# Designs tried in a protein design run: peptides against a protein of PDB entry 3S8F. Part 15

Target 1, 157 residues: chain A of PDB entry 3S8F
Amino acid sequence: VLTLFVAVPSLMTAFTVAASLEFAGRLRGGRGLFGWIRALPWDNPAFVAPVLGLLGFIPGGAGGIVNASFTLDYVVHNTAWVPGHFHLQVASLVTLTAMGSLYWLLPNLTGKPISDAQRRLGLAVVWLWFLGMMIMAVGLHWAGLLNVPRRAYIAQV
Target 2, 166 residues: chain B of PDB entry 3S8F
Amino acid sequence: DEHKAHKAILAYEKGWLAFSLAMLFVFIALIAYTLATHTAGVIPAGKLERVDPTTVRQEGPWADPAQAVVQTGPNQYTVYVLAFAFGYQPNPIEVPQGAEIVFKITSPDVIHGFHVEGTNINVEVLPGEVSTVRYTFKRPGEYRIICNQYCGLGHQNMFGTIVVKE

## One batch from the design tools (peptide; aimed at target 2 T34 G118 Y135)

Design b1_p11_7_s4 (made by RFdiffusion4, then SolubleMPNN; from b1_p11_7, 3 letters changed)
Fold by OpenDDE base, seed 4:
Structure b1_p11_7_s4 (fold): chain B 157 residues (1-157), chain C 166 residues (1-166), chain A 11 residues (1-11)
Amino acid sequence: as target 1 above (157 residues)
Amino acid sequence: as target 2 above (166 residues)
Amino acid sequence: MTSLEAFLESL
């Protein structure tokens, strides 16, 4: 019961961040229900990276509720489902946030802006990383539901 | 302008908070649906049973692999299994088809896994605790036991076999 | 069908 209560502040935090993004997008000229999303700075890897991390974190968070559920955990515990969850949380959100932070921090610390070529390369890296993580995570979750064990090099299925 | 911005932010926050609450109910509903439709065969947590890991190899029902399979009733057996670095005993575990098997699993050393392929048997094995799992094998054959909890350098080679006889 | 095959079919 107490473990599931963690979902409440987590959701509040997630949707507060979403509210901030909506406000920022609307300030940048975005209109309508979804127009504010398009108005966000998708040309900046320092922005795109952590946002993609957040997008990966959404299904990861949903999985967190599953993993924290007493009865549902019996189905997924120590299967490939668990590393699937971790790769969304750590290898997606944390890693992409770190990448995004570096794209912002290094230019500010050195006083040298990134070149356009570096910016484009950064965007490519971040999007490819996200895509790879989504494929891997979906695969691991799927395998986990098929009872593929965690921490084993061999499985029946 | 600042006041207008703050009011707008507050409106967005309220909207997203309402959405968050709605999503919470959706998740609860999905959990409830999953429990109602997909929980057949879930093995519940058993009563906490303790054992001394330092003596479990010398004394008690786990001490002799030859006596590990105990018939407790008509078509009912208890199997006392040790998971250790790096294997299982007895190995193989021989049980009859269609019998109700109660596995009593513990470890003399470190934490191990007990994952039986082709079944929903999947438990962690902790030194000092006895894991209890009830299962009925409907099909004869060999079922591989896999350690799915890292337990040391030989973890990847830690396998056992359950042989279900007709 | 392996889990990998099942995954690939879901793509």
Scores: peptide ipSAE 0.024, ipTM 0.799, DockQ to the pose 0.066
OpenDDE base, seeds 1, 2, 3, 5: peptide ipSAE 0.006, 0.017, 0.017, 0.012; ipTM 0.803, 0.777, 0.798, 0.771

Design b1_p11_8 (made by RFdiffusion4)
Pose (drawn by RFdiffusion4):
Structure b1_p11_8 (pose): chain A 157 residues (1-157), chain B 166 residues (1-166), chain P 11 residues (1-11)
Amino acid sequence: as target 1 above (157 residues)
Amino acid sequence: as target 2 above (166 residues)
Amino acid sequence: SWLEKLMELFF
């Protein structure tokens, strides 16, 4: 029960952050129900990386609520589902957010500029990392529901 | 406009939060339902039951695997299961279908998992402790036990078998 | 199956 309550701050974060992004999209001219998304600064890896991380957090958090549901945990406990869940949370959102900081924080700390080429390369890196985490989340959640255990060298069997 | 957008955002946020809370409460009620049904038998016994891992293969209910299945009720069997590096005894565990099975599971060495494929049986096995779970097998046949807690280099090939007789 | 285990939990 208390774990289901720990989920409320992230459910609140989902709204406060989504409304903040929608407000920014509207300031930048976006209209429609989706125009506000397209109008956001998708050329900036410091923007893109946390946003993509937040997108993967939606299934990441959904799996966490399942794991927190006591008897439901007996379906997925110590299976590959669990790494599927935590790659979405820490290996995607937390890691992508830190990667995006290379693009505003590093210049601030070192004075070293980020070139146009380095910016595009950062875009590719955060997209490939995010997409790779999403594909693996699918493989691990599914294999977990099929009772494949975590922490195993299953290629040797 | 900022004032307006702000007001509207807070208003709808309050709505979302109430909905999100109502949804979490429904899940809490649904979990409470499972705890009142026979499916909750796989929840391990909360009572501490200590044993000694250094003598469990020499004395006590785990010393003779052929004697591991004991009828404890008219439709009940207790099964003493040893999960060790890297296997389970007895092998196979043989039980009748439709009977309640109380698995008492311990380990002489390291922590092992006990995950019965196709069931909700999924319990950690700790040396010095006895893990007790309950389940009734409705379908006869062979069930594979998977070790789902890393117990060393033999972990990926640590399996066992439960045969549910007709 | 995984679905059968979920159904067993709730039905």

Design b1_p11_8_s1 (made by RFdiffusion4, then SolubleMPNN; from b1_p11_8, 7 letters changed)
Fold by OpenDDE base, seed 3:
Structure b1_p11_8_s1 (fold): chain B 157 residues (1-157), chain C 166 residues (1-166), chain A 11 residues (1-11)
Amino acid sequence: as target 1 above (157 residues)
Amino acid sequence: as target 2 above (166 residues)
Amino acid sequence: SAADRLRELLE
């Protein structure tokens, strides 16, 4: 129980980000419980990428609690579960945030706006990346639960 | 305008905070449920046991692989396993079906893994520390031991075998 | 099955 308190700062961060998104969506004309989500700028890869990262980070964070728990860590430690967790945390949130930042940074650094073609390509890239990460992460977590070891090229299953 | 915005922000934050707290309790509940149903694969932690990695090959219960399997009771055995670069000893480890096996595992060199396929045995093996795992093999056959902690150039080929006899 | 194995591993 005490170990779970480690998640409190992260949860606090999460709700502030979520609140900011909701506020932004409502400022953009979104109404209702979920209408603000639709109002967010989903046509901008600089926005979509980090948001997808956040979505991937949620199950990753839950996994972090599992990994940090003495009782549950025995089940998942040094199995494919762990790489699955890493790919949600690093390869999803961090990487997608970096990608999104790039889509913002480059136009600002060059002084040239992103073209429509580049924008569409960027959207495709981040969505495909997210999809790939989710597939891989689910697979790794599943394999880990089936006791597939990490750092091994073979497994009984 | 600022006042309205502030109230709106507070409402959103309160909502998300409540959600966050709810999720925290969900996680606690999940852990509690897992423990209550004994589906967590929990093995109680034993006392920290130390050994000198520099002498473990020369003296003590790990020194002779031929004496590694010790019967401690009618249906109970202790197996002293050495994980080293790059293999396990004894190899194979022969134990009877249905017996309670206590593995005492240590390393003379670097950190290794001890992952037994087909079982929930999965521990890291640290030089200077003895890892203790208790397991009863219900099915006869061969169980492969895999090193799942990188230990050097031969890590990927570091395997052992447990043979469970009827 | 995978489900059966999972149950066995978690016991």
Scores: peptide ipSAE 0.019, ipTM 0.808, DockQ to the pose 0.254
OpenDDE base, seeds 1, 2, 4, 5: peptide ipSAE 0.000, 0.020, 0.000, 0.000; ipTM 0.800, 0.794, 0.786, 0.771; seed 2 fails the geometry check

Design b1_p11_8_s2 (made by RFdiffusion4, then SolubleMPNN; from b1_p11_8, 7 letters changed)
Fold by OpenDDE base, seed 2:
Structure b1_p11_8_s2 (fold): chain B 157 residues (1-157), chain C 166 residues (1-166), chain A 11 residues (1-11)
Amino acid sequence: as target 1 above (157 residues)
Amino acid sequence: as target 2 above (166 residues)
Amino acid sequence: SAEDRLRELLE
């Protein structure tokens, strides 16, 4: 009940954030249906990290609806599916948002801008993190659908 | 300028909100389609049944593991299972192939899991509550029961066995 | 910059 109650407002919020990104991209010179995406600051890890987190949140949010469904939850409950959902929500969205926040916050707090090398390293970190999390999440969801149990070190599949 | 900016933002928000509503209906439709075309058997949950966890070991149908398997009709059995720290009783659970088995599972101590490999049986077991699942084993052999809910230091070693006989 | 313009408009 709680999940379904917050699902619609969360979706509305997410799409509002997307609308803000579109507006920002268009202000930066992006045109057309998708040109505004390219105009966003993809060279800044403080931007890339939370955006990648939002991308991970899309399948995670869909999974939340599945988990809240009585009939479908019977299939996925206490299987590897659940950790897969968590890794998208916490280890992707929350973690990447925190990482992005640090890339913005630390230079401002210290008064020292990051070097170009540090910026490139930061981009590599957040992209590799996202890639690893997507691989892990897909694997966990797949294993869950194969009825691999949660909190067990062995499974017969 | 501020007013123009707000109008521009509002236009994009309206578009995205319309998209969000459309996606909501798509998701509902997908769920409905999945349920309508679902061919895998879902074990229906029984009515809520309560039991006293402090006396379940001393009296009632769970008290004697030797009497845990009860024939209730032609090719129909009820199995009274206890999940405890750290195992299951009876162990093994012996049932005939092709029979309709109703598992009545409860716990005398803490919350446990009851996950039977090779089946869709997967329920949490709460002290004071009876979990009811119905299943028919089509293939003979051994089926492992796994606890998939953390229940203490011995959780990782908490296993049981269902033996299906021809 | 475009970012500065955005900040000014959103204040």
Scores: peptide ipSAE 0.008, ipTM 0.771, DockQ to the pose 0.011
OpenDDE base, seeds 1, 3, 4, 5: peptide ipSAE 0.000, 0.007, 0.000, 0.000; ipTM 0.796, 0.793, 0.783, 0.770

Design b1_p11_8_s3 (made by RFdiffusion4, then SolubleMPNN; from b1_p11_8, 7 letters changed)
Fold by OpenDDE base, seed 3:
Structure b1_p11_8_s3 (fold): chain B 157 residues (1-157), chain C 166 residues (1-166), chain A 11 residues (1-11)
Amino acid sequence: as target 1 above (157 residues)
Amino acid sequence: as target 2 above (166 residues)
Amino acid sequence: SAEDRLKELLE
């Protein structure tokens, strides 16, 4: 129980970000329970990337609680589950946030806005990255639950 | 305007924080559910036991692979296993079907893994510590031991075998 | 305003 309280600051941070997104969406004209989501700038890869990272981080964070659990860790430790968790946390959230930051930073540093073609390409990249990460993460978590070991090239299943 | 914005943000934050707390309880509930339904899958760890990794090969119960399997009862055995770079001893480990097996696993060199396919046996093996795992093989056959912790250049080839006899 | 600043960041 005490271990689970470690997740509280992270959850608070995550949902504070969500609150900021809701506020931003409403400022952009979104109304209702879900209308603010539609009002967010989904045409900007600098926005989409970190948001997709956050979405991937949700199951990853839940997995973190599992991994930190003394009893549940026995089931998943050193199985393919762990790499699955890492790919959600590092390869999704961190990486996508870095990508998104780049899409914002470079135009600001150079003083030149990205072209429409570059914008569309950026959107394609981050969405495809997210899709790939989700497929791999689901596969790894599933394999982990089937007791496939990590750091091994063979498995019984 | 600033005041209005702050109040709005605060309202959203309160809502999301409430949701956060709710999700925390959901996670706790999920853990509780898992424990309630899957307790049989958890093998309790023994007490912390220490051993000198520098002498474990020369003296003690791990020193002689031929004496590694010790019958401790009519249907109970203790198996003293060394995980080393890069293999396991004894290899194969021969145990009877249906017997309660207590594995005492340690390492003379670096950290290794002890993952037995077809079982829920999966522990890290630390030099200087003894990992204790209790398991009963219900099915005869061969069970492969896999090192799932990187231990050096030969890590990928570090395998062992448990032979369960009828 | 705060709203204007936020909108600028989202452009």
Scores: peptide ipSAE 0.014, ipTM 0.793, DockQ to the pose 0.011
OpenDDE base, seeds 1, 2, 4, 5: peptide ipSAE 0.006, 0.008, 0.000, 0.000; ipTM 0.796, 0.771, 0.784, 0.770

Design b1_p11_8_s4 (made by RFdiffusion4, then SolubleMPNN; from b1_p11_8, 8 letters changed)
Fold by OpenDDE base, seed 2:
Structure b1_p11_8_s4 (fold): chain B 157 residues (1-157), chain C 166 residues (1-166), chain A 11 residues (1-11)
Amino acid sequence: as target 1 above (157 residues)
Amino acid sequence: as target 2 above (166 residues)
Amino acid sequence: SAADRIEELLN
């Protein structure tokens, strides 16, 4: 009940953020249905990281509704599905948002801008992190549907 | 200028909110479709039943593992199972193939899991409460019981066995 | 410009 209660406000918040991104992209010169996406600062790890986190949150949020559903929870409860959900919500959204925040915060706190090499390395780290999390999350969700238990070192499949 | 910006932002928000509302209905429809087409594996929740975890080992239907399997009717059995740190009793649990089995599972100590491999049996076991699961084994053989709820230092080694006889 | 202000917030 609690999860379903916050589902609608969370969706409203997420799509409001998306609306803000569209507005920002259009202010940066993007036009058309998708041109505003290309106009966003994809060369800045402080921007890319939290956006990738938001993308990971989409399937994670959908999974949250599944986990909160009485009948569907019988299928996924205490299986590898649940850790898969966690890694999308915490290890992707929260972690990538924190990483992105640091890429902005540290240069501002120290007064020293990051070098171009550091910027490129940061982009590589963020994209590789996201890729790894998506591979692991898909694997865990798939394993969960195959009835692989969580908190166990063995499974029959 | 600020008013113009607010008006523009509001227009984008309205569009995205409309999309959000549409997606909400899509998700509800997908859940409804899943429930309509995949209902065979759903285990209904039993009635709430309570037991005293401090006396469950000394008196009642869980006290004697040798009497844990009770025939309640033709091709119908009730099995009283204890999940404890760190194992299950009785172990093994012996039941006939094709019989309707009602598992009554409780714990004398902490919360445990009861996950039977190869089946849809997967419940948490709480001290003071009785978990009820109904299942019919169609194939003979051995089915492993796994604890999927952390219960202490020996959690990783907490296993049981159900033996289904022809 | 508004675009410049956004860039300032992101960098």
Scores: peptide ipSAE 0.019, ipTM 0.771, DockQ to the pose 0.011
OpenDDE base, seeds 1, 3, 4, 5: peptide ipSAE 0.018, 0.007, 0.000, 0.006; ipTM 0.798, 0.791, 0.780, 0.767; seed 1 fails the geometry check

## One batch from the design tools (peptide; aimed at target 1 L145, target 2 N120)

Design b1_p12_1 (made by RFdiffusion4)
Pose (drawn by RFdiffusion4):
Structure b1_p12_1 (pose): chain A 157 residues (1-157), chain B 166 residues (1-166), chain P 12 residues (1-12)
Amino acid sequence: as target 1 above (157 residues)
Amino acid sequence: as target 2 above (166 residues)
Amino acid sequence: PPGLELIAELFS
């Protein structure tokens, strides 16, 4: 029960952050129900990386609520589902957010500029990392529901 | 406009938060339902039951695997199961279908998992402790036990079998 | 997958 309550701050974060992004998209001219998304600064890796990380957090958090549901944990406990859940949370959102900091924080700390080429390369890196985490989350959640255990060298069997 | 957008955002946020709370409460009620049904039998016994891992293969209910299945009620069998590096004894565990099975599971060495494929049986096995879970097999046949807690280099090939007789 | 069946069984 208390774990289900720990989920409320992230459920609140989902709204406060989503409304902040929608407000920014509208300031930048976006209209429609989706125009506000397209009008956001998708050319800036510091923007893109946490946003993509937040998108993967939606299934990441959904799996966490499942794991927190006591008897439901007996379906997924110590299976590949668990790494599927935590790659979405820490290996995607937390890691992508830190990667995006290379693009505003590093210049601030070192004075070293980020070139146009380095910016595009950062875009590719955060997209490939995000997409790779999403594909693997699918493979691990599914294999977990099929009772494949975590922490195993299953290629040797 | 900022004042307006702000007001509207807070108003709808309050709504979302109430909905999100109502949804979490429904899940809590649904979990409470499972805890009142036979499906909750796989929840391990909360009572501490200590044993000694260094003598469990020499004395006590785990010393003779052929004697591991004991009828404890008219439709009830207790099964003493040893999960060790890297296997389970007895092998196979043989039980009748439709009977309640109380698995008492310990390990002489390291922590092992006990995950019965196709069931909700999924319990950690700790040396020095006895893990007790309950389940009734409704379908006869062979069930594979998977070790789902890393117990060393033999972990990926650590399996066992439960045969549910007709 | 069997996991979804098990989840269904928990509530059936």

Design b1_p12_1_s1 (made by RFdiffusion4, then SolubleMPNN; from b1_p12_1 with P2V F11L S12A)
Fold by OpenDDE base, seed 5:
Structure b1_p12_1_s1 (fold): chain B 157 residues (1-157), chain C 166 residues (1-166), chain A 12 residues (1-12)
Amino acid sequence: as target 1 above (157 residues)
Amino acid sequence: as target 2 above (166 residues)
Amino acid sequence: PVGLELIAELLA
């Protein structure tokens, strides 16, 4: 119940951010229902990182609702599913947001823009991190559904 | 210009909020559906039963592992299990195939897990509380009990065995 | 795959 109560404002926040992104994309020349997405600054790791974090947060958030469900929680509780959920929420959203914030904060504080090489490296790091995290998350969720226990080195599967 | 920008932002926010609301209802509907279609394999939570963890080893049904398996009916047994640092008692737990087994699990020390491989039995065991799980083993053999809640340095080696006999 | 079976039952 508490999770569901928290879910409402969280969703509102998430979609407010999405609205801001849409507006930004449209200001940058994006048109149509989805054209604004392409218009966003995907060449900037400071942008890409937190956005990827948000994308990872979506299934994680849905998983939170699952975990809060009495019947569904019985299936997933204390299985590898739970670490999968955590990694989407923390290791994806929080971590990527932190990473992205550095790409914005440091240039802003120093007054010096990052070099092109640094930008490209940043993009590579962020995308690779996201990819790895998604692989891990999918694996953990899958393992959880196979009843692989959490906090154990052994499993029947 | 600022006013126009604010109006534009508001319009997009309204759209996304509408979407969010729709999704919320979808999620609620899914939860409702799962609740309505209660699965036979789900073990519902029982009534809260409490015990004194400081005396559970000395007196009561958990005190003697040799008497932990109690026949309560023609094809029904109650098994009083202790999860402790670091193991289970009795160990092994011997039960007959096809019988309804009611596990009464508690802990004398810290929180443990009781995860039986090959089954849907997966509960946390709290000191001072009794976890009740009902299960019928249809297949004979050995079922491993795994502690899936960190309970100390020996946590990773904390295993038990349920032996189901024909 | 006990969990998968349970999920399948819930979704059926």
Scores: peptide ipSAE 0.030, ipTM 0.775, DockQ to the pose 0.603
OpenDDE base, seeds 1, 2, 3, 4: peptide ipSAE 0.011, 0.024, 0.027, 0.026; ipTM 0.793, 0.771, 0.793, 0.790

Design b1_p12_1_s2 (made by RFdiffusion4, then SolubleMPNN; from b1_p12_1 with P2V S12A)
Fold by OpenDDE base, seed 3:
Structure b1_p12_1_s2 (fold): chain B 157 residues (1-157), chain C 166 residues (1-166), chain A 12 residues (1-12)
Amino acid sequence: as target 1 above (157 residues)
Amino acid sequence: as target 2 above (166 residues)
Amino acid sequence: PVGLELIAELFA
């Protein structure tokens, strides 16, 4: 129980971001329980990337609780599950946030806006990255539950 | 305008925080459920057992692979396994089907893994510490031991075998 | 197989 309290600051941070997104969406004209989501700037890769990262981080965070649990960690420890967790945390949230930051930073540093073609390419990149990471993560988690070891090139299953 | 914005933000934050707390309790409940319903498979943490990694090869129960399998009861054995760079001893480990096997695993050099395919045996092996795993093999055959903790240049080829005899 | 068995043990 005490171990799970470690998750509280992280959850608070994540949901504070969510609250900020809701506020932003509502300012952009979104109404209702879900309308604010649609109102967010999904045409901007600088926005989409970190949001997708956050979405990937949700199951990753849940996995963190699993990994920190004495009983549950027994099942998943040093299996392919662990790399799956890492890819959700680092390769999804951190990487996508970095990518998104780049899409914001470069135009500001250069003083030049990105072209429409660059914008569309950026969207394609972040969505494809997210898709790839989700496929990989699901595969690794699944393999981990099947007792496939990490750091090994072979498995019985 | 700013005042209204702050109030709105606070309302949203309160809602999301409430949700976050609810989810936290869901996770706690899941763990509690697992603990309440789990009756097998989890190896409880025991008392830390220490050994000198510098002498474990020369003296003690791990020193002679031929004496590594010790019968401790009518259907109970203790197997003293040494995980080293890069292999296991004894290899193969021969045990009877249906017997309760207590593996006492340690390392003379670096951290290794002890992952037995087809079983739930999966522990890290630290020099200076003894890992204890209890398992009963219900099915005869060969079970591969895999090192799942990076231990050096030969890590990927570090395998052992447990032979369960009828 | 092995994974299912492990899961079963987890909830048994």
Scores: peptide ipSAE 0.027, ipTM 0.793, DockQ to the pose 0.479
OpenDDE base, seeds 1, 2, 4, 5: peptide ipSAE 0.013, 0.013, 0.012, 0.007; ipTM 0.794, 0.761, 0.778, 0.759

Design b1_p12_1_s3 (made by RFdiffusion4, then SolubleMPNN; from b1_p12_1, 5 letters changed)
Fold by OpenDDE base, seed 2:
Structure b1_p12_1_s3 (fold): chain B 157 residues (1-157), chain C 166 residues (1-166), chain A 12 residues (1-12)
Amino acid sequence: as target 1 above (157 residues)
Amino acid sequence: as target 2 above (166 residues)
Amino acid sequence: AIGEELIAELLA
């Protein structure tokens, strides 16, 4: 009940953020249904990281509803599914948002802008992080559906 | 200019909120569809039953592992299982193939898991509470019981076995 | 293989 209660405000917040992104993209010259996405600053790791985190949060949020569902929880509870959910929520959304925040904060705090090489490296880091997290999350969710137990070093599938 | 910006933001928010509401109904519909079409193997929750964890080893149906398997009817059994640090009793649990088995599981010490590989049996076991699961083994053989709830230093080695006889 | 069979049973 608590999770479902939180789900509604969370969805509202997520789509409000999306609305802000659309507004920003259109201000930057993007037009049409999807042109505003391309107009966003994809060359800035401080932007890319939290956006990738939000993308990871979509399946994670859906998984939260599954985990909170009484009937469906019988299938996924204490299986590898649960760690998969955690890695989408914490290691993707929270971590990537923190990474993005640092890419903005450190230059402003030190007064020294990042070099182009550092910027490109930052982009590589956040994209590779996201890719790795998505691979692991898909694997864990798949393993969970195959009844691989949580907190066990062995499994029969 | 600020007022115009606020109006523009509001328009985008209204659109996205409408989309969010639509998606909410889609998700509810998908869950309902899944529940309606894929209900096989769901283990219903049993009635809440309580037991004293401090005396469960000395008296009652869990006290003697040799009497843990009780025939309650034709092709029906109740198995009283203790999950403890660090193992299960009885071990092995011997049951016949094709029989309806009601597992009554409790703990004398801390919270444990009861995960039977190859089955949909997967419950947490709380001291003072009896977990009830019903299952029918269709295939003979050995089924491993795994603890999937951290219970201490020996958690990783906490295993049991169910032997299903023809 | 056991997991696949379990999924098949749950989805049947």
Scores: peptide ipSAE 0.021, ipTM 0.787, DockQ to the pose 0.274
OpenDDE base, seeds 1, 3, 4, 5: peptide ipSAE 0.006, 0.020, 0.000, 0.006; ipTM 0.807, 0.806, 0.784, 0.777; seed 1 fails the geometry check

